Peptides against a protein of PDB entry 3ESW. Designs and how they scored, part 31

Target 1, 322 residues: chain A of PDB entry 3ESW
Amino acid sequence: NNIDFDSIAKMLLIKYKDFILSKFKKAAPVENIRFQNLVHTNQFAQGVLGQSQHLCTVYDNPSWHSIVLETLDLDLIYKNVDKEFAKDGHAEGENIYTDYLVKELLRYFKQDFFKWCNKPDCNHCGQNTSENMTPLGSQGPNGEESKFNCGTVEIYKCNRCGNITRFPRYNDPIKLLETRKGRCGEWCNLFTLILKSFGLDVRYVWNREDHVWCEYFSNFLNRWVHVDSCEQSFDQPYIYSINWNKKMSYCIAFGKDGVVDVSKRYILQNELPRDQIKEEDLKFLCQFITKRLRYSLNDDEIYQLACRDEQEQIELIRGKTQ

## One batch from the design tools (peptide; made by RFdiffusion4, then SolubleMPNN)

Design b1_p11_1_s3 (from b1_p11_1, 6 letters changed)
Fold by OpenDDE base, seed 5:
Structure b1_p11_1_s3 (fold): chain B 322 residues (1-322), chain A 11 residues (1-11)
Amino acid sequence: as target 1 above (322 residues)
Amino acid sequence: DLVNRILEKLE
């Protein structure tokens, strides 16, 4: 009996596709109850949900993309990308070009565009006066600062002139195109928008231990790639655990198409207790939010994304066995 | 039967 392996393979693929699609149907009443109970009883779950409601959608703004592209030196960026691409000569040029673009955007952003702000310069004394600034504390935004989604303003006094300088922590990435300064939050916020403005698949990664970065889906590498604008880092997920010896408990990635626990990619050593939520509940939460984000997608889009999810999960499992 | 068993393991 010649087992028609081709026929079996085709049937398996059809049934597998149908199975995957069935998982992304509207949530059952029991799942909704579980979700509601989880977000009402677990503070960490509530936090993840709250972040997803903002981070998964805020960067998908065509008006913002246009403003970004009008603000950046595109001629310089593409000149540098073209130069590096020409050196590579790779046969898969269309896919690898995007990796070069992201690498150049990292360079451009850190070297030419944005500034790290530990302390602001004195508004009265001018540039390079941050060394003279003493923190006085933080307060709420004034009427002008409130226009730009500002939650907190850091207050500094100049030791030379005695004047007060305000450092508003803006969450409006368009305002950050003007101010061009901040810490990891402002860096990651604006850089995420920049990457999205080039039509890239990007996730915002939140680390519970006070750091944030991006992931970019590389079509060349066929995986999610670590991207940290503060560090000008591409595909170096180990920098936190190994280079910084940072202790971490959770890394959660937020994108338009899903929420994913990516802790396994970044927590390579010195893992802190994961005691904020049960592992099963976190998995359920991320899957539930992801399912909700995909409700409007067609069957082909759902299937393609589910295949990516599966490959990522395999990668995350294998990374622990290395 | 085999396909269903594989699918059950994927659940």
Scores: peptide ipSAE 0.005, ipTM 0.439, DockQ to the pose 0.186
Fold by OpenDDE base, seed 4:
Structure b1_p11_1_s3 (fold): chain B 322 residues (1-322), chain A 11 residues (1-11)
Amino acid sequence: as target 1 above (322 residues)
Amino acid sequence: DLVNRILEKLE
C-alpha cells in the first residue's frame, strides 16, 4: 500500500487550516459570557482589556507615521544603516537589513534624539539644572497639557530660583516628538510609533513591575525580537531578569494582531507570584482579544498569524530564545 | 519525518 504521504500531508494541512480558522470564527455565546464575567470580576483582566483597546490600534495611524518620518533625520539613519550593513558584507534586499535598521533606530533614538528625564531642568535656570529640582508631587493636567493625552503632571521646585517646573507625562507620541524627553513610558510609546512608521510589525510589552519595552518581528530571525529603546537593546530579553535581577510576574505584549503573554521570554528567574488572574483565564483573555482583533482579516491572514502564534508558543515553552 | 515535512510545509 503505497501510502501517498504527500497526499496525506496535504489533506492534514487542509484540515489543520480549517481547524485553525474555525477557532477564529465569531465567539460562541458561552465565550462572550466568560469574557464579560472575567473583565467585570477581575481587575487584572480589565486592565489588560483597557490596555489592548489603546495599545493594539493607536500606533496604526498613517498621519502619525508621516509626521514621524518627517521629524527623524532619515538621511543620518539610513547612512548609518547602510554603513553597518555594508561593513558586514550583506547584499541589498536581504531581510537582515531591517534588523540593522532597528539597531540604528535604537542608537539614533537614545544617542541623538530622545533624552532620559529623571527630573526636568528648571524652566527658568535652563539646561543641566535638574539636580536643583525637588519633587513636590503630581497633579492633573492643565488645559494645554490635556490636549496631548496627559494624565499626570509631575511638579518640581527649583532649589535655586524657587520657580515651579511642570513635567507633564504626555501619552501623545506626537507631542513627544517635540518634547523629546521622558522615562520608560514615553520612550517606549514614541519608539513603538517610530518602529511602526517604518512599516514594521511591533508589539508594546507591558510589564506589571513598572517597565515597558517593544518587540519587533524580525523576518530574518523569523521571530519576535526584544527591543528596549531605553537600553538600546536588541534581542536581549534576559537583561531584566539576569542583568537587573528584576523580579517580575507578568509581561504582556500588545500588537495590532493580538495580545500575548510573553512572560516566559523575560521572566527567567526571580519570578513573582502570578496571583492576579488564573493562568487559564489569562490565556483565555489573550486569545479572546486576539480573536476580536482578527475579525476583519481574511482566512489566509488569520492562518499565517496563527502559524506565527504557534511558533511563538513553542519558542516560549522551550525557553530557547538564546 | 512526516511531522517534520508537515511542519516544513507550514513554514
Scores: peptide ipSAE 0.007, ipTM 0.441, DockQ to the pose 0.117
Fold by OpenDDE base, seed 3:
Parts: C-alpha cells; structure tokens; sequence
Structure b1_p11_1_s3 (fold): chain B 322 residues (1-322), chain A 11 residues (1-11)
C-alpha cells in the first residue's frame, strides 16, 4: 500500500487550516457571556478593552499617513537608509531594507525631529530656559487645546520672569507633528503613526508601569521587534528589565490585527505581581478581542495571522529572541 | 480518524 505522503500532507494542511479558521468563527454565546462578565467585573480587563478600542484602529488613517509623509524629510531619511544599506553590502529587494528604514526613522526621530520635554521652555524667556520652570500642577485643556485631543495640561511658572507656560499633553499625533516635543506618551504616539505611515505592521505596547513603546513586525527577522523611539532602540527588549532594572507586571501590545500579552518579551527580571487579572482570563480577553478585530478578514488573512500568532507564542515561551 | 485525533490533541 504505497502511502501517498503528498496526498496525506495536502489533506493535513487543509484540515489544519480549517481547524485554525474554526477558532476565528463567531464567538459562542458562552464566550460572549464570559467576555461581558470579565470586562464588567475586572477593572484591568476593562482598561485593556478601552485601550484596544482606540489603539488598535486610530493609526489606520490614510489621511494622517499622508500628512506624516509630507511632514518628514523623506529625502534625508531614504538617503541615510540607502547609505547604510549599501554599506553593509545588501542587495536591492531584500526584506532587511525595512529594518534599516526603521533604524533610520529611530535616528531621525530622536536626533532631528522630536524633542524630549521634561519641562517646557518659558514662552517669554525663550529657548533653553526649562531649568527656570517650576511645576504648578496640571489642569484641564482650554478651548484651543481641546481641539487636539488634550487630556491634561501641565502648568509651569518661570522663576525668572514669573510668566506661566502651559505644556498641553496632546493625544492628537497630527498636533505632535507641529509641537515636536513630549514624553514617552507623545513620542510613542507619534512614532507609532510614523511607522504606520510607511505601511509597516506596528503595535503599540503599553506597560502598566508608566512606559510605552512600539513593536514592528520585521519580515526579515520574521518576528515582532522591539522599537523604542525614546531610546532610539531597535530589538533591545531587555533594556527595561535589565538595563533600567525596571520592575514590571504587564506589557500589552495593541495592533490592528490583535491584542497580545507580550510581558514575557520584556519582563526578564524584577517581575511585579501579576494580580490584576487571572492569567487564564487575560489570555481569554486578548484572544477574544483579537478574534473581534479579525472578524472582517478573509480566510487566508486569518490563517496567515494565526500562523504568525503561533510563532510568536512559541518565541515568547522559549525565550529565543534573547 | 487519525487526522481527527491529531486535531483533537491540538485543541
């Protein structure tokens, strides 16, 4: 009996695909009930859901992408990318070019485009006067600031001239293209949009312990890559737990195609208690939101993303990206 | 049957 291994392999692949696709079918009533109960009873779950409703879709705005590309010095960026790419002896058409692009965008953003703002300069005294600024606290946005999705405004008084300077914390990334300053929130927000504007697969990573960064899916490396615009960091997920000795409990990645607990990538030591939600409930929550985000995708897209998810989960379990 | 058993183990 000549076992037709090719026929068996084809059949197995079909059945495997069908199996994977079956997981992304409409949620059963029991799953919907579980989800509703979880988000109504668990504050952390509600927070993750709330973030997903914004972060998973907000950056998929073609109008914003156009504005970004019109604002950046693309000639400089591509000149530098081409230079570094050629220097390393890569051939045109290699997927690695995108990694060079992301690295240059990190450089460009930090060195040429955006500024870290611990304290604003005095509006009256001018540049390099932040040392003279005393924080008075935070307040709500005024009518003008409210136009740009401003959550809070930090208020500073100049010790030299006595004038008040407002530092609005804008959440509108288009406004950030104008202001070109902020902290980790503004940096990550705008940089996420920048990466998306180049057509890249990007996730926004939220850390419960007051930091945020990006992940980029490298087609060359065939994995999600840590990207921190604040640190000009590419593929250095260890910087927080090892270099900073930061204590962390949760890192959640938000992308158009899914929500993923990526804590295992970044929390290498100094782990804080994960007591905000049961692990099984967090896993369920992320899977449920991911399933909803993929509801409109075709079978091939669902299958490809599911394969990517499985590879990522294997990576996260094995710790192999270290 | 074998494929179904494999699938059941993958669940």
Amino acid sequence: as target 1 above (322 residues)
Amino acid sequence: DLVNRILEKLE
Scores: peptide ipSAE 0.006, ipTM 0.450, DockQ to the pose 0.163
Fold by OpenDDE base, seed 2:
Structure b1_p11_1_s3 (fold): chain B 322 residues (1-322), chain A 11 residues (1-11)
Amino acid sequence: as target 1 above (322 residues)
Amino acid sequence: DLVNRILEKLE
């Protein structure tokens, strides 16, 4: 009995594909009820849902991508990427080139383009006057600031001239291309858009303990890669737990194709209690939102993404980036 | 049947 192993393998792959696709079918009524109950009863779940409604889609704007590409010094960026790529003598491959691109974008963004703003400079006294600024508190946006998705404006008084300087916390990333300053929120917001503008697969990672960063899917490494624009960091997920000794409870990644609990990638020590939601409910929530985000995709796209998801879950369990 | 059993083990 010549067992045609090739035929069996093909049948297995077909059935496996069908099985995977079956998991991404439209949610059953019971799952919808569970989801609705969860988001109505659990504040953390409601927060994750709210973030997903914004972060999973907002960066997929072709008009914004064009504005970004027109704003950046692409000649400088590609010159530097080409230079670094040439040094390593790698075989020409688009896949590894994108890793060099992301590394250069990190450099360019931090060194040449964007500024960290603990306190704003005095609008009257000019540059390098932030040391003279005293916080007075926060207020709502004025009519002009409100045009750029501003929820809060920090108010500062200059100790030298007595004038008030406003630091609006803009959430419009296009406005951030103009202002070119902010904290981790503004940095991550604009940098996420920048990466998306180059056609990259990017996720926005929210940490409950007041930090945010990106993940980029490297086709070369065939995995999600930690990217922090504030730190000019590429593939260093350990920096928060180990280098900063930061205590953390949750890290949630938001992308166009899914919402994923990536806490295991970043929380290596000093884990805070995960008491905001049951683990099973969080897993369900992320899966449910992910399914919804994929409803318009074809079977092949769904299957490929499901394979990526499985590989990521294996990686997260093993604790080793292979 | 064998394929289904393998799939059941992958769950």
Scores: peptide ipSAE 0.007, ipTM 0.489, DockQ to the pose 0.175

Design b1_p11_1_s4 (from b1_p11_1, 7 letters changed)
Fold by OpenDDE base, seed 3:
Order: sequence, then structure tokens, then C-alpha cells
Structure b1_p11_1_s4 (fold): chain B 322 residues (1-322), chain A 11 residues (1-11)
Amino acid sequence: as target 1 above (322 residues)
Amino acid sequence: DLVKRILKKLE
């Protein structure tokens, strides 16, 4: 009996695809009940849901992408990318070029485009006067600041001239293209939009311990890659746990196609208690939100993303095979 | 039998 291995392989592939697709069908009533109960009873779950409703979709704005691309020095960026790409002589073609692009965008953003703002300069005294600024606290936005999704305004007094300088914490990334300054929130917000504007698969990573960064899906490396605009960091997920000796409990990645607990990628040591939610409930929550985000996708897209998800989960379990 | 079991798990 000549076992037609090709026929068996095809059949197994079809059955596997069907099995995967079955997981992404409309949620059963029991799953909906579990989800509703979880988000109503667990504050952390509610927070993750709330973040997903914003972060998973906000950056998928073609009008914003156009504004970004019109604002950046694309000639400089691509000149530098081409230069670095040419040095390495990589036969590996178009996929690795995107890694060079992201690396240049990190350089460009930190060195040429955006500024870290611990304290603002005095509006009256001018540049390099932040050392003279005393924080007076925070207040709500005024009528003008409110136009740019500003939640908080930090208030500073100049010790030299006595004038007040306002530092609005804008959440509108288009406004950040103008202001070109901020802390990790503004950096990550705008940089996420920048990466998305180049058509890249990007996730916003929220860390419960007051840091945020990006992940980019490298087609060359065939995995999600750590990207921190503040640190000009590419593929250095260890910087927080090891270099900073940061204590962390949760890292959650938010993308258009899913919400993923990526804590295992970044929390290598100094793990804080994960007591905000049961691990099984967090897993369920992320899967449930991910399923909802994929409701409009076709079977092939769902299957491809599910394969990517599985590979990521394997990576996260095994750790980096260095 | 193994293939049948695998297929059954995939159903």
C-alpha cells in the first residue's frame, strides 16, 4: 500500500488550517460571559481593554501617515539607509533593508528630530535654560492645549526671570511633530506612528512600571524586535532588566492584529509579583481581544497571523536561543 | 492509528 505522503501532508495541512481558523470564529456565549466578568471585576483587565481600544487602532490613520512622511527628512533617512545597506553587501535583499530603515529611524529620531524633555526651557530666557526651571505641579489643559488630546500640563517657574512655562503632555502625535519634545510617552507615541507610516508592523509595548517602547516585526529576522526610540535601541530587550536593573511585572504589546503579553521577552530578572490578574485570565483576555481584532480578516490572514503568534509563543517560552 | 488520532484532535 503506497502511502501517498503528499496527499496525507495536504490533508493534514488543511485540517490544521481549519483547526486554527476554528479558534478565531465568533466567540461562544461562555467566552463572552467570561470576558465581561473579567473586565468588570478586574481593574488590570479593564485597563488592558481600555488601552487596546486606543493603541490597537489609533496609529492606522492614513492621513497621519502622510503628514509624518511629509514632515520627516526622507532624503536624509534613505541616504543613510542606503549607505549602511551598501556597506554590508547583503545578498539577502529587500527584507534586511527594513531593519536598516528602522535603525536609521531610531538614529534620526533621537539625534536629529526629537528631544528629551526632563524640564522645558524657559519660554522667556530661551534655549538651554531648563536648569533654571522649578516644577510647580500639574494642571489640566487650557482651551488651546485641549485641541491636541492633552491630559496634563506640567507647570514650571523660571528661577531667573520668574515667568511660567507650560509643558503640555500631548497625546496627539501630530502635535508632537511640531513640539518635537517629550518623555518616554511622547517619544514612543510619535515613534510608533513614524514606524507605522512606513508601512511596518508595529506594536506599542506598555510596561506597568512606567515605561513604554515599540516592537517591530522584522521580516528578515522573522520575529518581533524590540525597538526603543528613547534609547536608540534595536533588538536589545534586555536593557531594562539587565542594564537598568529595572524591576518589572507586566509588558503588554498592543498592535492592530493583537494584544500579547510580552513580559517574558523583557523581564529577565528582578521580576515583580504578577498579582494584578491570574495568568490564565490574562492569557484569555489577550486572546479574546486578539480574536476580536481579527474578526474582519479573511481566513488566509487569520491563518498567517496565527502561525506568527505560535512562533512568538514558542520563542517566548524557549527564551532566545543565543 | 496515529494519523487517525492526530486527525481526530485536529477536528
Scores: peptide ipSAE 0.000, ipTM 0.366, DockQ to the pose 0.330
Fold by OpenDDE base, seed 5:
Structure b1_p11_1_s4 (fold): chain B 322 residues (1-322), chain A 11 residues (1-11)
Amino acid sequence: as target 1 above (322 residues)
Amino acid sequence: DLVKRILKKLE
């Protein structure tokens, strides 16, 4: 009896697809109760939910994408991408091109476009005067600053001229296209929008220990790739744990299609206690939010994303980027 | 490995 392995494989794939789709159906009442209880009783869970409500959707704004593309030097960017792509000569040209694009965007953003701001320059004395600035503290935004989703304004006094300079911490990424300065928060915020503006699959990664970065889904590498605009880093998830010797507890990725605990990708050593939430509850929370984000997707989209999720989970367990 | 994993999830 020639076992028709092809027929069996097809049947298994159908059953597997149906099984996966069944997991993404509307949440059962018990899951809703568990979710509500978790976010009401656990501050970390509430924080993850709050971040997801913003970070998972805010960058999916076509008007913002247009403004970004109009603001960037696209001619320079594509010239550089084309140059690097031409050197590679890879047969899988279409997929690898996007990796070169992201690498160039990292270069362009850090070298040509955006500035790190430890302290602002004095508004009166002009450029390169940040060394003369003394922090006086922080305050709420004024009426103008409030228009650009500003939660906090850092106040500085110039030691030379005595004038006050305000450094508003804008959360509006369109305002950041104008100001072109900030710290890791502003860098990651605007860079996430930039990547999204090129139609890329991007996640915002929040680290509990006061850092943020991106992940990009590379079709060439067929995985999520670490991207840090501050460091001009592509596919170097080890930089925090190894190079910085940073101690970390949680890294959570926020994207339009899901929320994922990516801690295993970045926390390679010096792990801090993961005591903010039970591991099972965190897994449940991320899955629940992910499920909710996918409610409007069709069966094929759900299945494709679920396959990606499984591949990522395998990668994270094996500790080997394939 | 994939088939085994699928089967285990379907159990």
Scores: peptide ipSAE 0.006, ipTM 0.394, DockQ to the pose 0.886
Fold by OpenDDE base, seed 1:
Structure b1_p11_1_s4 (fold): chain B 322 residues (1-322), chain A 11 residues (1-11)
Amino acid sequence: as target 1 above (322 residues)
Amino acid sequence: DLVKRILKKLE
């Protein structure tokens, strides 16, 4: 009896696909109850849900993508990408070219486009006067600032002229194309939009310990790649735990197709207590939100994303990011 | 070998 192993393998693959697809069907009533109870009783879960409602979808705006592409010096960017691509002697390949594009966007953004702002310049004294600025505290936005999704305005007094300078913490990334300055929040917000504007698969990574960065899905590397615009960093997930010796508890990635706990990629040492939520509940929460984000996708899209998710989980378990 | 083949097709 020659067991047709190829036929068995095909049947197993079909059954496996069906099994995977079954996980993305409409949630059972019990799962909905568990989700509702979790987000109403656990503050961390509520925070993750709130962030997902914004970060997973806000960057999928074609009008914003057009404005970004019209604002950036695309000729300079592509000239530099072409130059670096040619220098490395790689065969023409669309997948590897995209990695060079992301690296150039990191360079361009940090070196040519955006500015780090610890303290603003004095509005009266002009450029390079931030050294004369004393913080007075923070307040709510005025009528003009409120138009650009501003929750907080930092207030500074100039030691030279005595005038007050306002530093609005804008959350509107289109306004950031104009102001071209900020801290990690503004940097990551606008840079996430920039990467999305090039049609890339991008996630926003939130760290509980007051930092944020991106992940880009590299088709060349066939994995999620760490991207930090503040550090001009590509594929260096270790910089926080090792180089900075940063203590961390949670890193959560937010993308259009899912929410993922990526803590294992970045927390390599000095792990803080993960006491904000039960591990099983966090896993459930991320899966539940991810399932909701994929409700409109077809079976093939769901299956491909599920395969990608599984590969990422294997990577995170094995610790083989390098 | 079958498991490896299945895993390769899932990749």
Scores: peptide ipSAE 0.006, ipTM 0.401, DockQ to the pose 0.128
Fold by OpenDDE base, seed 2:
Structure b1_p11_1_s4 (fold): chain B 322 residues (1-322), chain A 11 residues (1-11)
Amino acid sequence: as target 1 above (322 residues)
Amino acid sequence: DLVKRILKKLE
């Protein structure tokens, strides 16, 4: 009896697909109740949900993508990408070109486009006057600042001229294309939009311990890749735990297709207590939000994303990017 | 080998 192993394999794949698809069906009433109870009783869960409602969808704006592409020096960017791509002579196909693009975007963004703002320059004294600025505190936005999704304005007094300079913390990434300055929040916000504008699969990673960065899905590497615009870092998830010796408890990735606890990728040492939520509840929460984000997708899309999710989970368990 | 082939097809 020649067991047609190919036929068996095909049948197993079909059954496996059906099994996976069954997990992404509409949440049972009991799951909805569990979700509602969790977000009403756990502040961390509320925070994750609130962030997901914004971060998972805000960057999927075609009008914003057009504005970004019109604002960036695309000729310079592609010239540099082409140059680096040509040097490495990669016969490895078109997929690796995207990795070069992301690396150039990191370079361009940090070196040519955006500025770190620890303190603003004095509006009266001009450039390179931040050393003269004394923080007076923070206040709410004025009527003009409020137009650009500003929650907080940092207030500074110039020690030289005595004038007040406002540093609004804008959350509108289109406004950030104009201001071209900020801290990790503004950097990550705009850079996430930039990557999205090139048609990339991107996640916004929130760390509870006051840092944020991106991940992009490399088709060449077939995995999520760490990307930090502040550090011009590509595929260096260890920089926080090892290089910075940063203590961390949670890293949560927010993308259009899912919310994922990526803490295992970044928290390699100096782990802080994970006491904000039960691990099972966090896992449930992320899965529940992910299911909701995928409700409009077809069976093939759901299946492909589920396969990607499983591969990521295997990667996170093994601790080695294969 | 079958499991590997199945896994490869899932990728």
Scores: peptide ipSAE 0.006, ipTM 0.440, DockQ to the pose 0.115

Design b1_p11_2_s1 (from b1_p11_2, 5 letters changed)
Fold by OpenDDE base, seed 3:
Structure b1_p11_2_s1 (fold): chain B 322 residues (1-322), chain A 11 residues (1-11)
Amino acid sequence: as target 1 above (322 residues)
Amino acid sequence: SIKELYLKVLE
């Protein structure tokens, strides 16, 4: 009996694909009930759902991508990418070029384009006057600020001239292309859009302990790569827990194709209690939202993404990206 | 932001 190993391999591959695809079928009534109960009874789950409704789709705007590409100095960016790519002489194929692009975008964004704003300069006294600014608190946006999805405005008084300077915390990333300043929220928001504008697979990572960053899927490295625009950091997931000695409980990644608990990538030490939700419920929640995000995808897309998810989960369990 | 806190610690 000549065992046709090729036929068996093909059959096993088909069965494996069918098995994977079966996981992404429409949610059973029991799963819908569990989801509804979870988001209704658990505030953390409700927060994750709320974030997913915005962060998973907001950056997939072709009009915004065009505006970004028209605003950036693409000639400078690509000149620098080409220069660094040529130095390394890597025959490693076209996929590595994208890693160089992301590294240059990190450099360009931090060094040439965007500014960190602890305190604004005084609108009256001009540049380099932030040292003279005293915070008075925060208030709601005015009518003009409200046009740019502003949630909060920080108010500062100049100790020198006594004038008030407003620092609106804009959530409209197109407005941030104009203002070119902010904190981690504005940095990550605009930088996520920038990366998306180059056609990259990007996730927005939310840390419960008041920080945010990106992940980029490197085709060269074949994994999700830590990207922090604030730190000009590429593939340094350890910087928070090790270098900063930061205590953290949750890191959740939000992308167009899924929501993933990436805490294991970033929380290497100083773990805070994970008491906001049961681990099994968080896993269920992320899987359920991911399943919904993929509802319109074809079987091939679902299969490819599921394979990527499995690889990531193995990576996160093994801690191999350390 | 935590970064503000961190920057204050580094300064």
Scores: peptide ipSAE 0.032, ipTM 0.714, DockQ to the pose 0.012
Fold by OpenDDE base, seed 1:
Structure b1_p11_2_s1 (fold): chain B 322 residues (1-322), chain A 11 residues (1-11)
Amino acid sequence: as target 1 above (322 residues)
Amino acid sequence: SIKELYLKVLE
């Protein structure tokens, strides 16, 4: 009885694919009940869900992508990418070139395009007057500011002229193309959109301990890569835990195709208590949201993403990116 | 922001 091992192998691969696909089928009633109960009883879960409803989809806007590409100095960007690519003597490859593009976008954004704003300049006294500004607190947006998804406005008084300057914390990334200033929230928001505008696979990473950054899926490295626009940082996930000695509890990545707990990539030491949700419930929540985000995808897309997810989970367990 | 806090600690 010549066992056709090739036929058996093919059958096993088909069964494996079917098994993987079965995990992404419509949720069973019991899973829906668990999800509803979790988001209604756990505040952290509700927060993750709320963020996913915005961050996973907001950047998939073709009109915004066009505006971004029209606003950036693409000639300068590509000139610099080409220059750096040529220096390294690498064979021409689209995958490698994309990493150089992201690195240049980090440089361009921090050095040429966007500004960090601890305190605004005085609207009356002009440029380089932030040293004269005293914070008075925060208030809600006025009628004009509210047009640009502004939740909070920081208020400053000039010690020189006595006038009030408003620093609205805009969440509209298109408005940020105009203002070109902010803190980590504005930086990450606009930079996420910029990366998306180049057709890249990007996730927004939220850290519970008041920081945000990006991840980019590098086809060259075949993994998710840490990207922080504030730090002009590429593939340095250790900077928070090691360089900053920052204490952290949760890092959650939000992308169009899923929500993933990426805490293990960034929390290398000084881990704070993870007491906001049970680990099993967080895993369930992220998987459930991810499943919903993939409902419109075909079987091949679902399978490819599931394989990518598995590779990432293996990476996170093994700590191989260090 | 934590960056601000970090920068303040380094100063």
Scores: peptide ipSAE 0.038, ipTM 0.742, DockQ to the pose 0.012; fails the geometry check
Fold by OpenDDE base, seed 4:
Formats: C-alpha cells, sequence, structure tokens
Structure b1_p11_2_s1 (fold): chain B 322 residues (1-322), chain A 11 residues (1-11)
C-alpha cells in the first residue's frame, strides 16, 4: 500500500485549517454567557474589554493617517532610513527596511518631534520654566479641552509668577501632533498612530503597573517586536524587568486583530501576584475578544492570523524572544 | 512619572 504521504499531509493540513477556522466561528451561547458573566463580575476583565473597544480600532483611521504623514518630516525620516539602510549594505525591497524605518521613527519621535513632560512650562514665564511649577492636583477638562478627549487636566502653579498652568492629558492623538508633549500615555498613543500611519501591524501594550508601549510585527524577524517610544527602544523587552528592575503583573497587547496577554515577554523577574483574574478567565477573555475582532475576516485571513498567534504563543512559552 | 521612578535605558 503506497501510502501517499503527500496526500495524507495535505488532507491533515486541510482538516487542521478547518479545525482552526471552527474556533473562530460565532461564539456558542455558553461562551457568550461566560463572557457576559466575566465582564460583569470581574473588574479587570471590564478594564480589558473597555480598553479593547478603544485601542483595537481607534488607530485604524485613514484620515488620521493622512494628518500624521502630512505633519511628520518624511524627507528627514526617509533620508535617515536610507542612510542607515545603505550603510549596512542592504538592498531595496528587503523586509528589513521596515525595521530601519521603525528605528528611525523612534529616533525622530524622541529626539526631534515629541517632548517628555514631567511638569509643564509656565504659560506666562515661557520655556524651560517647569522647575518653577508646583502641582496643585487634577481636575476635569474645560469646554475646549473636552473637544480632544481629555479626561484629566493636571493643574500647576508657577512659583515665580503665581499663574496657573494647565496640563491637559489629551487622548486625541491628533491634538498631540500639536502639543508634542506628554508622558508615557501620550507618547505611546501618538507613536502607535504614527506606526499605524505607515501601514504597520502595531499593538498597544498596556502594563497594569503604569506603563505603556508598542509592539510592531516585523516581517523580517517574523515576530512581534517590542517598541518603546519613550526609551527609543527596539526589541528590548527586558528593559523593564531587568534594567529598571520593575515589578509587573500584567502586560496586555491590544491590536486590530486581537488582544493578547504578552506578560511572559516582559515579566522576566520581579513578577507581582496575578490576582486580578483567573488565568483561565483571562485567556478566555482575550480569545473571546480576538474572535470578535476577526468576525469580518475571511477564512484565509483568520487562518494566517491563527498561525501567527500559535507562533507567538510558542515564543512566549519558550521565553526565547532573544 | 515612570521615568522618575525607574532606571531609564541609557541611550
Amino acid sequence: as target 1 above (322 residues)
Amino acid sequence: SIKELYLKVLE
């Protein structure tokens, strides 16, 4: 019996594809009930859901992409990318060019474009006056600030002139193109949009312990790559746990195609208790949201993403991101 | 800020 191994392999691949696709079909009633119960009873789950409703889709705005591309110094960016790309002896058309682009965008954003704001400068005294600013607390946005998805305004008093300076925490990334300042939230928000504007696959990573960063899917490296605009960091997921000695419990990645617990990529030591949700429930939640985000995709897209997900899960289990 | 609390990556 000449076992046609090729035919069997093909059949198994088809069956495997069908099996994978079956997981992304409309949720069963029991899954819907579990989901509803989870998001109604678990605050962490509610938070993840709420974040997913915004972060997974907000950056997929073509109008915003156009505004970003019109605002950035593209000539400078591409000049620098081309220079570094040529210096390393790469030919045009290689997938690695995108990695150079992301690295230059990190440089450009931190060094030329955006500013870290611990405290604002005094609106009256002018530039380099932040040292004279005393925090008075936070308040709600005024009518103008509210137009730009501002949830909180930090209030500062100038010790020199006594005037009040407002530091609105804008969530509108288009407004951030104007203000060009902020902390990790504003940095990550706008930088995520910038990367998306170049047509890149990007995820927003939320860390429960008050930090946020990006992941970019490198076609060259064939994996999700850590990207932190605040640190001008590319592919250094260890910086938080090792370099900063930061204690962390959860890192959740939010992208257009899914929500993924990426904690294992970043929490290498000093792990805090993961007591906000059961591990099985978090896994279920992320899978359920991911499934919803993929409802409009065709079978081939779903299968490709599922293969990518599997590869990522293997990577995360092995801890071999480097 | 996180940058005040943690050691930054030295560029």
Scores: peptide ipSAE 0.039, ipTM 0.712, DockQ to the pose 0.014
Fold by OpenDDE base, seed 5:
Structure b1_p11_2_s1 (fold): chain B 322 residues (1-322), chain A 11 residues (1-11)
Amino acid sequence: as target 1 above (322 residues)
Amino acid sequence: SIKELYLKVLE
């Protein structure tokens, strides 16, 4: 009996697709109960859920994208991208152009556009006076600052003139287009929006140990790529564990299509105890939130994303990140 | 901030 291998392969592919699609159906009652119990009993789970409710959707705002594109020097950006692409990009294919774009955006953002703010300059003494600033603590926003999703305001006194300078920690990325200064939170917030404004697939990565960065899905590399605007870093996931010798426990990526534990990409050594949640519960939580984010997608979209998810999991297990 | 707490090793 000639085994029709082609028919078997087609049948297996259909069964595989059906199996994948079945995972993204509406949650069973038992899963809903497990989810509710988890987020009500585990503080870390509640935190991940809370972050997902904001970070997974906030950057998908067409009005914000327009404002960003109107604010950036697009002529300079594309001039530089075209220049670098013309050198080597044609040999690698059209998909590499987006990698050049992200690299230029990293350069432009750090070198030309945004400023690191350890301490603010004195509002009275002017530029380059941050060395004279003494922290007095933090307080809530005033009426004006509250308009821009400000959670806290750092207060500084100038040692030279004695005046008070306020450093509001704005969470409104549109306000950050005006202020053009901040720390890792402001950098990552605005840079995530910038990347999204170019139509890119981007995730916001939260590290429990007080850092945040981005991931960009490269069509050229066919994987998620580490992107840190603070460091002008592209595809260097090792910089925290190796170069900084940073100890870390959790790295969670938040995107429009899912929430993913990406700790294995970044925690290469000096792993801190992962004691905030059971590993099985964290896996369940991320999958459950991801399922909810995909409820409106069609079967083809769900299948394509599930294939990407599987490849990412294989990558994370095998340590194939560069 | 991470930059306040950690010194990077020269690449």
Scores: peptide ipSAE 0.042, ipTM 0.762, DockQ to the pose 0.014

